# Ledger of designs, part 49: peptides against a protein of PDB entry 3OGK

Target 1, 307 residues: chain A of PDB entry 3OGK
Amino acid sequence: ATPDRLSRRFPNLRSLKLKGKPRAAMFNLIPENWGGYVTPWVTEISNNLRQLKSVHFRRMIVSDLDLDRLAKARADDLETLKLDKCSGFTTDGLLSIVTHCRKIKTLLMEESSFSEKDGKWLHELAQHNTSLEVLNFYMTEFAKISPKDLETIARNCRSLVSVKVGDFEILELVGFFKAAANLEEFCGGSLNEDIGMPEKYMNLVFPRKLCRLGLSYMGPNEMPILFPFAAQIRKLDLLYALLETEDHCTLIQKCPNLEVLETRNVIGDRGLEVLAQYCKQLKRLRIERGADEQGMEDEEGLVSQRG

## One batch from the design tools (peptide; aimed at target 1 E111)

Design b1_p21_7 (made by RFdiffusion4)
Pose (drawn by RFdiffusion4):
Structure b1_p21_7 (pose): chain A 307 residues (1-307), chain P 21 residues (1-21)
Amino acid sequence: as target 1 above (307 residues)
Amino acid sequence: TEKREHLKEYLEEKRKERREV
């Protein structure tokens, strides 16, 4: 339908969610220029959806121009913006929205592709934003943003509940973790072990409410930092973990309250067996395919009828 | 060690692919 039709039928929308490219685009089957331009929709938002407080674009093309218009037109009213699997914008667009939308509660860019010119957008949030509840750049290449800015955001945003990040060194986020007193969910970061520091981590202060998490590149040697509070973990994202079938069993075994598990097929039939009696409350399970070229990651990394 | 490095490369590539929408 045309944007005109949407605003005529529902002139007082508070919340809008638009999907563009077919689902096949998440698997590199759809041309990049196929469509899903968000622009006519943002123009319609400017003129006729004057009550809109939340926008979620999924698999759509979003330009800097379009986000500059959205930020100016909705300003302090934009409580939530989700750029979900979108493309076509840069850090100029992010900066525009974080400077004009001073009361953003939820900002999300998971799996989006954009050009990164600088890190001022995150710094701008750190300097002025107090209201942020959820910040999410989970599956994203950011090389110019400072972990100091993220820590500062945690110090200023009392209601910060959920943060998902890129390849920050976990050790650089120690300050962030102490400051994020209310943090219930964390995903991302980078656990980089060096032989030099056998106990490079073991001294992580995780927020005492963290119950939904996934630490990227977590190996067997760093896995134990979860044991002190594994009884509390309700959601686990081992999708980007570097741990073998045996290690999965040991960790899954310690999470009796786990309701959501996402993982690669390295979980193996053996891991599913463990999951089968320790985690009776499990509600959602997703076993993504792993490295399928040089053996199934190990000789147990195959799930079957047994699992 | 070699398998670990290969798996890490696979995951880095998979992450790039997730952004090729």

Design b1_p21_7_s1 (made by RFdiffusion4, then SolubleMPNN; from b1_p21_7, 10 letters changed)
Fold by OpenDDE base, seed 2:
Structure b1_p21_7_s1 (fold): chain B 307 residues (1-307), chain A 21 residues (1-21)
Amino acid sequence: as target 1 above (307 residues)
Amino acid sequence: SARREARRKYLEEERKKRRQV
């Protein structure tokens, strides 16, 4: 469909999701090929889609100018912006969004590639937004944003239920977790093992409603921090955990209410057996192939075709 | 995605570091 045809057919459109070509094909896109660029769609949104409150761009090229135009056109009517695996923008574009769209509820830039100029966008969001429900910059690389701004967001946004972040040191998020009283989902962070201080994370307090979790680089020494609330866990993302087969078995046994598990082949047939035994409410299982397949001569930690 | 692959590579490197200790 073309942008102009969309507005003529659906002038009262509230939600738009656009999927671009796979990233590999985007590098060959001639600027004249609008199929990968959001620009013509943003123009149409600005001019003709006056009821649009939710925008989801997936695998598209998005410029700062596109974001600025979208921000100014929709302002406080924009409730959801998802830049899913997008590229072409900087943090200036994000700043424009959060400056003009003060009632945004969902802001996602998961796996997007962008140039980081500063941390002002997160600061501005912290200073003015009280409506945020979902913040997701999972699998992004921010070096200039402040954990303090994330804490401020948690304090001010009472409906904040899902936060996914990049590689923040988890201990820097203690204030955030304390403030985020209604948080149900957290993914990302960084658990950094300290050989000299094995109990570094043992005093970490999570939000009471936390039930969807994916801590990056969680190893067997850090895993016990989940045990006090493991029974309430409904979703686990272990894709970036440093758990072996036995560790998976230990954790899974403590999560009888698990509905969604995402992990790697390291779970093995043994882990799958334990999962079947203890997790009777399981709805979704995702097993990704990790590099773990190349080095383990031992049959333990591989999912067989029988599993 | 390229970032997931980079993250996996990092995870693998970290795993190797933890095993060497």
Scores: peptide ipSAE 0.081, ipTM 0.738, DockQ to the pose 0.062
OpenDDE base, seeds 1, 3, 4, 5: peptide ipSAE 0.380, 0.065, 0.051, 0.038; ipTM 0.895, 0.742, 0.742, 0.704; seeds 1, 4 fail the geometry check

Design b1_p21_7_s2 (made by RFdiffusion4, then SolubleMPNN; from b1_p21_7, 10 letters changed)
Fold by OpenDDE base, seed 3:
Structure b1_p21_7_s2 (fold): chain B 307 residues (1-307), chain A 21 residues (1-21)
Amino acid sequence: as target 1 above (307 residues)
Amino acid sequence: DEKRKARKEFLKKRREERRKV
């Protein structure tokens, strides 16, 4: 489909999702001239798709100019922007989006690659947005953004229900968690072991409605912070947890209402058995093969084809 | 402790690699 054909056929389009070059492109199986640029689509959106409120670009090349054009064209009508595994932009492009689209409800840049110039985009979002429901910059590298801006967003955006972040120290997010009264989903952060302070995270208070969780680098020492609300957990992202097979078993046993689990092969056949025994509401299981498991001497951490 | 640190660094690297691809 071409942008022009789309607008002519669907002038009242409200939601657009474009997928760029698949991972198979890593194998040079896709021609170099494959249309991975959003530019022609942004032009069409700007000119002809005047009811478009949701845009999702996946694995596309997005420039700051593209973002600026999109932002100005859709302004407060833009409710959703997802830059999913995109590249080619900087934080200036993000700044343009949040400056012009002040009623944006969903902003995602998960796994996107970008140049970080400053933290102004998050600050601008914090200062002017009250509509945000979903903020997701999971698996990104922001070094210049402030946890305080995230707290401000939580305070100002009463409908904020899902936040996924990079490697913020979890203790820096205490204010955020306190402010985010309606938060249901949190992923990311960084749990950092301190041998001198084993209780470092024990007093961490999570939002009362939190039921979808993925704390990065959570080990067995930090895992107990989930136990008070483990029964209300519906989704766990353990892809970046530092849990062994036994730790998985311990946690899973405490999550009888678990519906979605994402983890690595470290769960093992034993963990899968425990999962089957205790998690009767499980709807989705994702197991990724971890290269780190080759060094894990625990023979139990392998998911066999029989399991 | 060292094993945990190594695993953490590995997972960080894995996330970075996934973001770049």
Scores: peptide ipSAE 0.344, ipTM 0.883, DockQ to the pose 0.553
OpenDDE base, seeds 1, 2, 4, 5: peptide ipSAE 0.455, 0.444, 0.185, 0.425; ipTM 0.916, 0.913, 0.756, 0.908; seeds 1, 2, 4, 5 fail the geometry check

Design b1_p21_7_s3 (made by RFdiffusion4, then SolubleMPNN; from b1_p21_7, 12 letters changed)
Fold by OpenDDE base, seed 3:
Structure b1_p21_7_s3 (fold): chain B 307 residues (1-307), chain A 21 residues (1-21)
Amino acid sequence: as target 1 above (307 residues)
Amino acid sequence: SARLEARRRFLEEERKRRRKV
């Protein structure tokens, strides 16, 4: 569909999701007409889609100019912006969004590639937004943003329920967790084992409503931090955990209310058996390939087709 | 362990690969 046809047919459109071509196709000389640029759509949104409150771009090229135009056109009417696996913008574009869309509820840039100029966008968001419900920059590389701004967001946004971040040291997020009283979902961070401080993370206090979790680089020594609330966990993202088969079994046994599990083949047939035994409410299971497939064909951590 | 370190490296590389457009 063309942007013009969309506005004529659906002048009262509230939500738009656009999907670009898969990344594999982007390695070939992108034909000019591949439809991967959001620019024509942003133009149409700005001119004709005056009720649009939710925009989701997936695998598209998004420029700072596109973001600026979108921000100014929709302003406080924009409730959701998802830049899902997008590229072409900088943090200046993000700054424009948070500056002009001060009532945004969902801001996602998960797996997007961008140029980071500064951390001003997160600071601006922290200073002026009280509406955020979902903040997701999971699998991104921000080096110039401050955990303090994240804490400020948590204090100011009482409806904040889901936050996914990059590789913040988890201890730097203590203030954030304390402030985020209504947080139900957290993914990301970085757990860093310290042999000299085995209890480095044992005193972490998580939000009381936390039930969807994916801590990056969580190993068996850190895993016990989940045990006090494991019974309330409904979703686990273990794709970036450092857990072996036995660790999976240990954790799964403590999560009887687990509904969604994302993990790697290291769970093994044994882990799947334990999962079937203890997690009767499981609705979704995702198993990705792990490092073990590339070098250790003989280890217990393979999910067979029999299981 | 060497295995955990290798796995960490793999995950870090995987995260980097997913971020590359």
Scores: peptide ipSAE 0.406, ipTM 0.900, DockQ to the pose 0.543
OpenDDE base, seeds 1, 2, 4, 5: peptide ipSAE 0.427, 0.405, 0.398, 0.388; ipTM 0.904, 0.898, 0.897, 0.893; seeds 1, 5 fail the geometry check

Design b1_p21_7_s4 (made by RFdiffusion4, then SolubleMPNN; from b1_p21_7, 11 letters changed)
Fold by OpenDDE base, seed 3:
Structure b1_p21_7_s4 (fold): chain B 307 residues (1-307), chain A 21 residues (1-21)
Amino acid sequence: as target 1 above (307 residues)
Amino acid sequence: MERREREREFLDKRREERRKV
């Protein structure tokens, strides 16, 4: 579809999702220049799609100029922006979005690659937004953003229900968790084991409504912090947890209301048996291959081809 | 400790690879 044909057919379009290069393009199966730039679409949005509230770019090239044009064209009418696995922009583009789109409810940059100039975009969001419901920069590399701005967002955005972050030390997010009273989903952070202080995370207080969770680098020593509310957990992202098969079994047994599990093959056949026994509400299971399959062909913790 | 460190390094590498794609 061309941008111009879209606006003519759907002048009242409220939601647009564009997909760039599929994963198959990585294998040279698709020409490099195939539909990857958002620029012609941003031009069309700016000129003709005046009711557009939601934009989702997936695997596209997005420049700061594209973001600036989109921001100015949609302003407070933009409720959702998802830069899903996009590239080509900097934090200046994000700053333009949050500066002009002050009523944005969903901002996603998950798995996007960008140049980080500063943390001003998150600060600006913290200072001016009260509408945010979903913030997701999971699997990104931000080193210049402040946990304090995240706390401010939680305090000011009463409808904030889902936050996914990069590698913040989880203890730096204590203020955020206290402020985020309506938070239902959290992913990311960093749990850093301290042999000298095994109870480092035991006093971590989570939001009372938290039911979708994925803590990065959570090991068996940190896992007990979930036990007080494990019965209310409906989604677990264990893709980046440091749990063995037995740890999976222990946690799964405590999550009878689990609906979605994302994990690695370390769950093993035994973990799958435990999952089937205790998690009768399970709707979705994602198992990714871990590195350990290439090196540890002989360990019991693999999902068999029969399972 | 060594196994967990190796697993963490693997996860970090996997995260990096996913961002490059």
Scores: peptide ipSAE 0.397, ipTM 0.891, DockQ to the pose 0.554
OpenDDE base, seeds 1, 2, 4, 5: peptide ipSAE 0.389, 0.382, 0.385, 0.378; ipTM 0.893, 0.886, 0.888, 0.887; seeds 1, 4 fail the geometry check

Design b1_p21_8 (made by RFdiffusion4)
Pose (drawn by RFdiffusion4):
Structure b1_p21_8 (pose): chain A 307 residues (1-307), chain P 21 residues (1-21)
Amino acid sequence: as target 1 above (307 residues)
Amino acid sequence: LEVEVNVPPTSATLKKFKKME
């Protein structure tokens, strides 16, 4: 339908969600220029959806121009913006929305592709934003943003509940973790072990409510930092973990309250057996395919009828 | 219970897996 039709039928929308490209685009089957331009929708938002407080674009083309217009038109009213698997914008667009939308509660760019010219957008949030509840740049290449800015955001945003990040060194986020007192969910970061520091981590202060998490590149040697509070973990994202079938069993075994598990097939039939009696409350399970070129990551990394 | 098994990786996930290799 045309944007005109949407605003005529529902002039007082508070919340809008638009999907563009077919699902196949998530698997590199759809041309990049196929469509899903968000621009006519943003123009319609400017003129006729004067009550909109939340926008979620999914698999759509979003330009800097269209985010500059959205930010100016909705300003302090934009409580939530989700750029979900979108493309076509840069850090100029992010900066525009974080400076004009001073009361953003939820900002999300998971799996989006954009050009990164600088890190001022994150710094701008750190300097002026107090209301942020959820910040999510989970699956994203950011090389110019400072972990100090993220820590500062945690110090200023008393309602920060959920943050998902890129390849920050976990050690650089120690300050962030102490400051994020109300943090219930964390995903991302980078666990980089060096033989030089056998106990490079072991001294992580995780927020005492963290129950939904996934540490990227987590190996067997760093896995134990989860044991002190594994009884509390309700969601686990081992999708980007570097741990073998045996290690999965050991960790899954310690999470009796786990309701959501996402993982690669390395979990193996053996891991599913463990999950079968320790985690009776499990509600959602996703087993993604792993490195399927040189053996199934190990000789138990196949799931079958047994599992 | 919701279960999904042997789901192919998305393009973004695949790129990440390649880095993990």

Design b1_p21_8_s1 (made by RFdiffusion4, then SolubleMPNN; from b1_p21_8, 10 letters changed)
Fold by OpenDDE base, seed 1:
Structure b1_p21_8_s1 (fold): chain B 307 residues (1-307), chain A 21 residues (1-21)
Amino acid sequence: as target 1 above (307 residues)
Amino acid sequence: MEVELNVPLTAAEQKRLDKML
């Protein structure tokens, strides 16, 4: 489809998702400029899609100018922006979005590649937004954003239910977790083992409604922090956990209400047996090969319970 | 109303990709 055909066919469009061509993962070389440019689509949105409130770009090239144009054109009518596996922008583009779209509810940059200039975008979001429900910059590397801004967002956005972050030290997020009273989902962070301080994370207090979780670099020593609420966990992301097969078995046995598991091949046949035995509500299982194993074959198994 | 579209690469974009691969 062309942008002009889209607006002519759907002048009252509320939600748009554009998917670029899958990256040809040839020889583990991911070319940087593999996606289509969003520019002609942003132009069409700005001119002709006046009711559009949700935009999802997946595997596209997005410039700061594109983001600025989109932000100004949709302003407070923009409720959702997802930059999913996109590239070509900087944090200046994000700043434009949060500056002009003060009522944004969902902001996602998951697995996007960008140039980080500063942390102003998150600060601006913290200072002015009260509507945010979903914030997701999972699988990104922000070094210049403040965990205090994340805490401020949690305090001001009472409908905040899902937050996925990069490699924040989890102890820096204590204030965030205390403020995020309605948070149901958290992914990311960084657990850093300290041999001299084995109980470093044992005093972490998670939001009471937390039921979807993925802690990066969680090892067997940190895993016990989940045990007090493991029975309420419905989704686990263990892709970046440092758990072996037996650790998986231990954790899975404590999660009888687990509906979604994402993990690595390290779970093994034994872990799958334990999963089948203890997790009778399982709906989705994703097993990825570890980074060290040649060949990313994502086996998505949908376990449909035929009741 | 929600619309999901697969955006094909332009001939120019495909040519660039092919040169990078």
Scores: peptide ipSAE 0.325, ipTM 0.807, DockQ to the pose 0.039
OpenDDE base, seeds 2, 3, 4, 5: peptide ipSAE 0.291, 0.264, 0.295, 0.293; ipTM 0.778, 0.758, 0.773, 0.776

Design b1_p21_8_s2 (made by RFdiffusion4, then SolubleMPNN; from b1_p21_8, 11 letters changed)
Fold by OpenDDE base, seed 1:
Structure b1_p21_8_s2 (fold): chain B 307 residues (1-307), chain A 21 residues (1-21)
Amino acid sequence: as target 1 above (307 residues)
Amino acid sequence: MEVELDVELTSVELERLKKML
């Protein structure tokens, strides 16, 4: 499809999702004029798609100029921007989005590759947005953003229900969790084991409505922090947890209302049996091969075709 | 490139459009 054909046929388009070619194609020399660039689409959006409120770019090349043009063209009419596995932009582009689109409800950069210049974009979002419902920069690397800005967002955005972050130390998010009273979903953070302080995270208080969760680097020592509310958990992301097969079994048994599980092959056939036994509401299971599992051919830690 | 559209179209029209785009 070409952008011009789209706008001519659907001048009143409200939502647009563009999917680029698989990442494998990004390793191949993408010709400059390849449909992987959002620029032609942003131009068309700016000129002809005046009712567009939701934009989702997946696996596309997005420049700061593209983001700036989009931001200025849609301004407060833009409710959703998803940069899903995109590349080519910097935090300046994000700054433009949050500066001009002050009523944005969903902002996603999950698995996107970008150059980080500063943390101004998150600060600007914190200072001016009260509409945010979903913030997702999961599996990204931000080193210059402030957890205080995230707390401010939680305080100001009463409809904030889903937040996925990068490698924030989880204890730095205590203020955020306290402020995020309506939060239902949290993914990311960083749990850092301290041999000298085994109870480092035991007093961590999560939002009362939290039911979708994925804590990065959660090991068996930290896992008990979930037990007080495990019965209300509906989705678990264990892809980046440091749990073995037995730990999976222990946790799964405590989550009878689990609907979605994402984990690694370490769950094993035994973990799947436990899952089938205790999680009768399960609707989706995603099992990935972890990079660490390529070396541990422990038969018990592998999901067979029977599982 | 796959394009997903949110427009007021019948399911049949949407499928036809997806093939044309």
Scores: peptide ipSAE 0.038, ipTM 0.483, DockQ to the pose 0.021
OpenDDE base, seeds 2, 3, 4, 5: peptide ipSAE 0.037, 0.031, 0.032, 0.029; ipTM 0.523, 0.532, 0.522, 0.510; seed 4 fails the geometry check

Design b1_p21_8_s3 (made by RFdiffusion4, then SolubleMPNN; from b1_p21_8, 11 letters changed)
Fold by OpenDDE base, seed 2:
Structure b1_p21_8_s3 (fold): chain B 307 residues (1-307), chain A 21 residues (1-21)
Amino acid sequence: as target 1 above (307 residues)
Amino acid sequence: MEVELDVPLTAAEQKRLEKML
């Protein structure tokens, strides 16, 4: 389909999702800038799709100019922007979005690559937005944003229900968690083990409605912080947890209402047996191969060919 | 209404992709 054909066929379109790159591009086999530019689509959106409220770009190249044009064209009518595994922009483009789209409800940049100039975009969002429901920059590399701005967002956005972040130290988010009274989902952060302070995180207070959780680098020493509310957990993301098979068994036994589990092969057959025994409401299970396990399978495959 | 589209590659992008695969 072409941009022109889209607008002619669907002049009153409210939600658009575009997928630009083949799956093969995800394996770093192809340079990030090979193609899949949003530019012609943004032009068409700006000129002819006046009812569009939701935009989702997946695996596309998005420039700051594209974001600026989109922001100015849709302004407060833009409710959802998802830059899902996109590249080609800087934080200046994000600043344009949050400056012009003050009623945005969903902002996602999950797994996107970008050039970080400053943290102004998050500060601007904190100062002016009261509509935000979902903020997701999971698996991104922001180093210049402030956890204080996240706290301000939580205080001002009463409908904030889902927040996914990069590698913030969890203790820096204490103020955020206190302010985020309606938060149901949190993913990311960073748990940093301190051999000298094994109880470093034991006083961490989570939002009362929290039921979907994924804490990065959570090990067996930190896992007990979940136990007071484990019975209300419905979704666990353990992809980036540092849990072994036995740790999985311990945690799963405490989560009888678990509906979604995302984990690695480390769960093993034993963990799956425990899951089947204790989690009768399970709807979805995702098991990924760890990076280290892919290396071992390639080595085993090489050994089998030499025989 | 929600529309999901796979964005077609340009002829130039296709040729580049074919050279890289």
Scores: peptide ipSAE 0.309, ipTM 0.790, DockQ to the pose 0.035
OpenDDE base, seeds 1, 3, 4, 5: peptide ipSAE 0.296, 0.301, 0.304, 0.291; ipTM 0.776, 0.798, 0.782, 0.786

Design b1_p21_8_s4 (made by RFdiffusion4, then SolubleMPNN; from b1_p21_8, 10 letters changed)
Fold by OpenDDE base, seed 1:
Structure b1_p21_8_s4 (fold): chain B 307 residues (1-307), chain A 21 residues (1-21)
Amino acid sequence: as target 1 above (307 residues)
Amino acid sequence: MEVELNVPLTAAEQKRLEKML
């Protein structure tokens, strides 16, 4: 498929997803600059796809110029931008998007690699957006963004339902959680154990509708903060949790409505037995090998309940 | 309407990929 053929075939296209790079590129076998530039596609979008509201780039090279062109071409008509495992841009490109696309509902940059210049993009989003539903920069490293801007977004965007972040200290997000009254999903953050303050996180108040959760670096000492609402948890991401097999068993027993679990091989056969016993609504199980185990075999097990 | 496309490798990109694998 070529960009020109796309517009000719689908002149009224509203949603586009482009996937670059073969899966082999994930194994560091393929250099980042092999190809997969969005530039010709952005040109085509800008010129000929006037009804496009949703753009998803996966494993592609995206420049700041590409983002700027896209932003100006679609402006307030752009509702969704997903930069999924992309590279080649800076926070200046993100700033252009949020400046020109003030009605954006979904902004994702999960697992993207970028150069961080400043936190202005998040500040601009906080100052001008009231439409945001999904914000996702999970598994990214932002050091210059403010948790106060995230709090402002939560106050202004009443339809905000899903937020995934990098390594924010969870205590810095207290204001965000209080403001995010309709939040259903949260992933990321950073739980930092303090031997001198074992109850550091015990007073953390989560949004009442929270049912999809993944807290990074959550250990057995922090795990009890989930117990008051564990029965309402439907999705749990434990990939970056610091839980052992027994901790998994303890938590899973408290989550009878769990539909999706993502975890590491540390769950073991025992954890899987407990999961089968207590989680009768389970739809998807993802088990990854821990970072210490050689071989990224993602076994996606679809547990189809034959009812 | 939603369209999902795999971005095809250009002949040049394919050649580069083949040289690297």
Scores: peptide ipSAE 0.300, ipTM 0.776, DockQ to the pose 0.035
OpenDDE base, seeds 2, 3, 4, 5: peptide ipSAE 0.263, 0.244, 0.293, 0.257; ipTM 0.734, 0.743, 0.764, 0.763; seed 2 fails the geometry check

## One batch from the design tools (peptide; aimed at target 1 N28)

Design b1_p22_1 (made by RFdiffusion4)
Pose (drawn by RFdiffusion4):
Structure b1_p22_1 (pose): chain A 307 residues (1-307), chain P 22 residues (1-22)
Amino acid sequence: as target 1 above (307 residues)
Amino acid sequence: LSLRHEWLEEYKETVAEELLEE
């Protein structure tokens, strides 16, 4: 339908969610320029959806121009913006929205592709934003943003509940973790072990409410930092973990309250057996395919009828 | 690209090949 039709039928929308490209586009089957331009919708938002406080674009093309317009038109009213698997914008667009939308509660760019010219957008949030509840750039290449800015955001945003990040060194986020007192969910970061520091981590202060998490590149040697509070973990994202079938069993075994698990097929039939009696409350399971080229990651990394 | 993006690209290619076969 045309944007005109949407605003005529529902002039007082508070929340809008638009999907563009077919689902196949998440698997590199759809041309980049196929469509899903968000621009006519932003123009319609400017003129006729004067009550909109939340926008979620999924698999759509979003330009800097169209985010500059959205930021100016909705300004302090934009409580939530989700750029979900979108493309076509840059850090100029992010800066525009974080400077004009001073009361953003939830900002999300998971799996989006954009050009990164600088890190001022994150710094701008750190300097002026107090209301942020959820910040999410989970699956994203950011090389110019400072972990100091993220820590500062945690110090200023009393209601920060959920943060998902890129390849920050976990050690750089120690300050962030101490400051994020109310943090219930963390995903991302980078666990980089060096033989030089056998106990490079072991001294992580995780927020005492963290119960939904996934540490990227987590190996067997760093896995134990979760044991002190594994009884509390309700959601686990081992999708980007570097741990073998045996290690999965040992961790899954310690999470009796786990309700959501996402992992690669390395979990193996053996891991599913463990999951089968320790985690009776499990509600959602996703076993994504692993490195399927040179053996199934190990000789147990195959799930079957047994599992 | 980061390791995670490399893994995701490998996953997408595998699934895309299977969908084309169907």

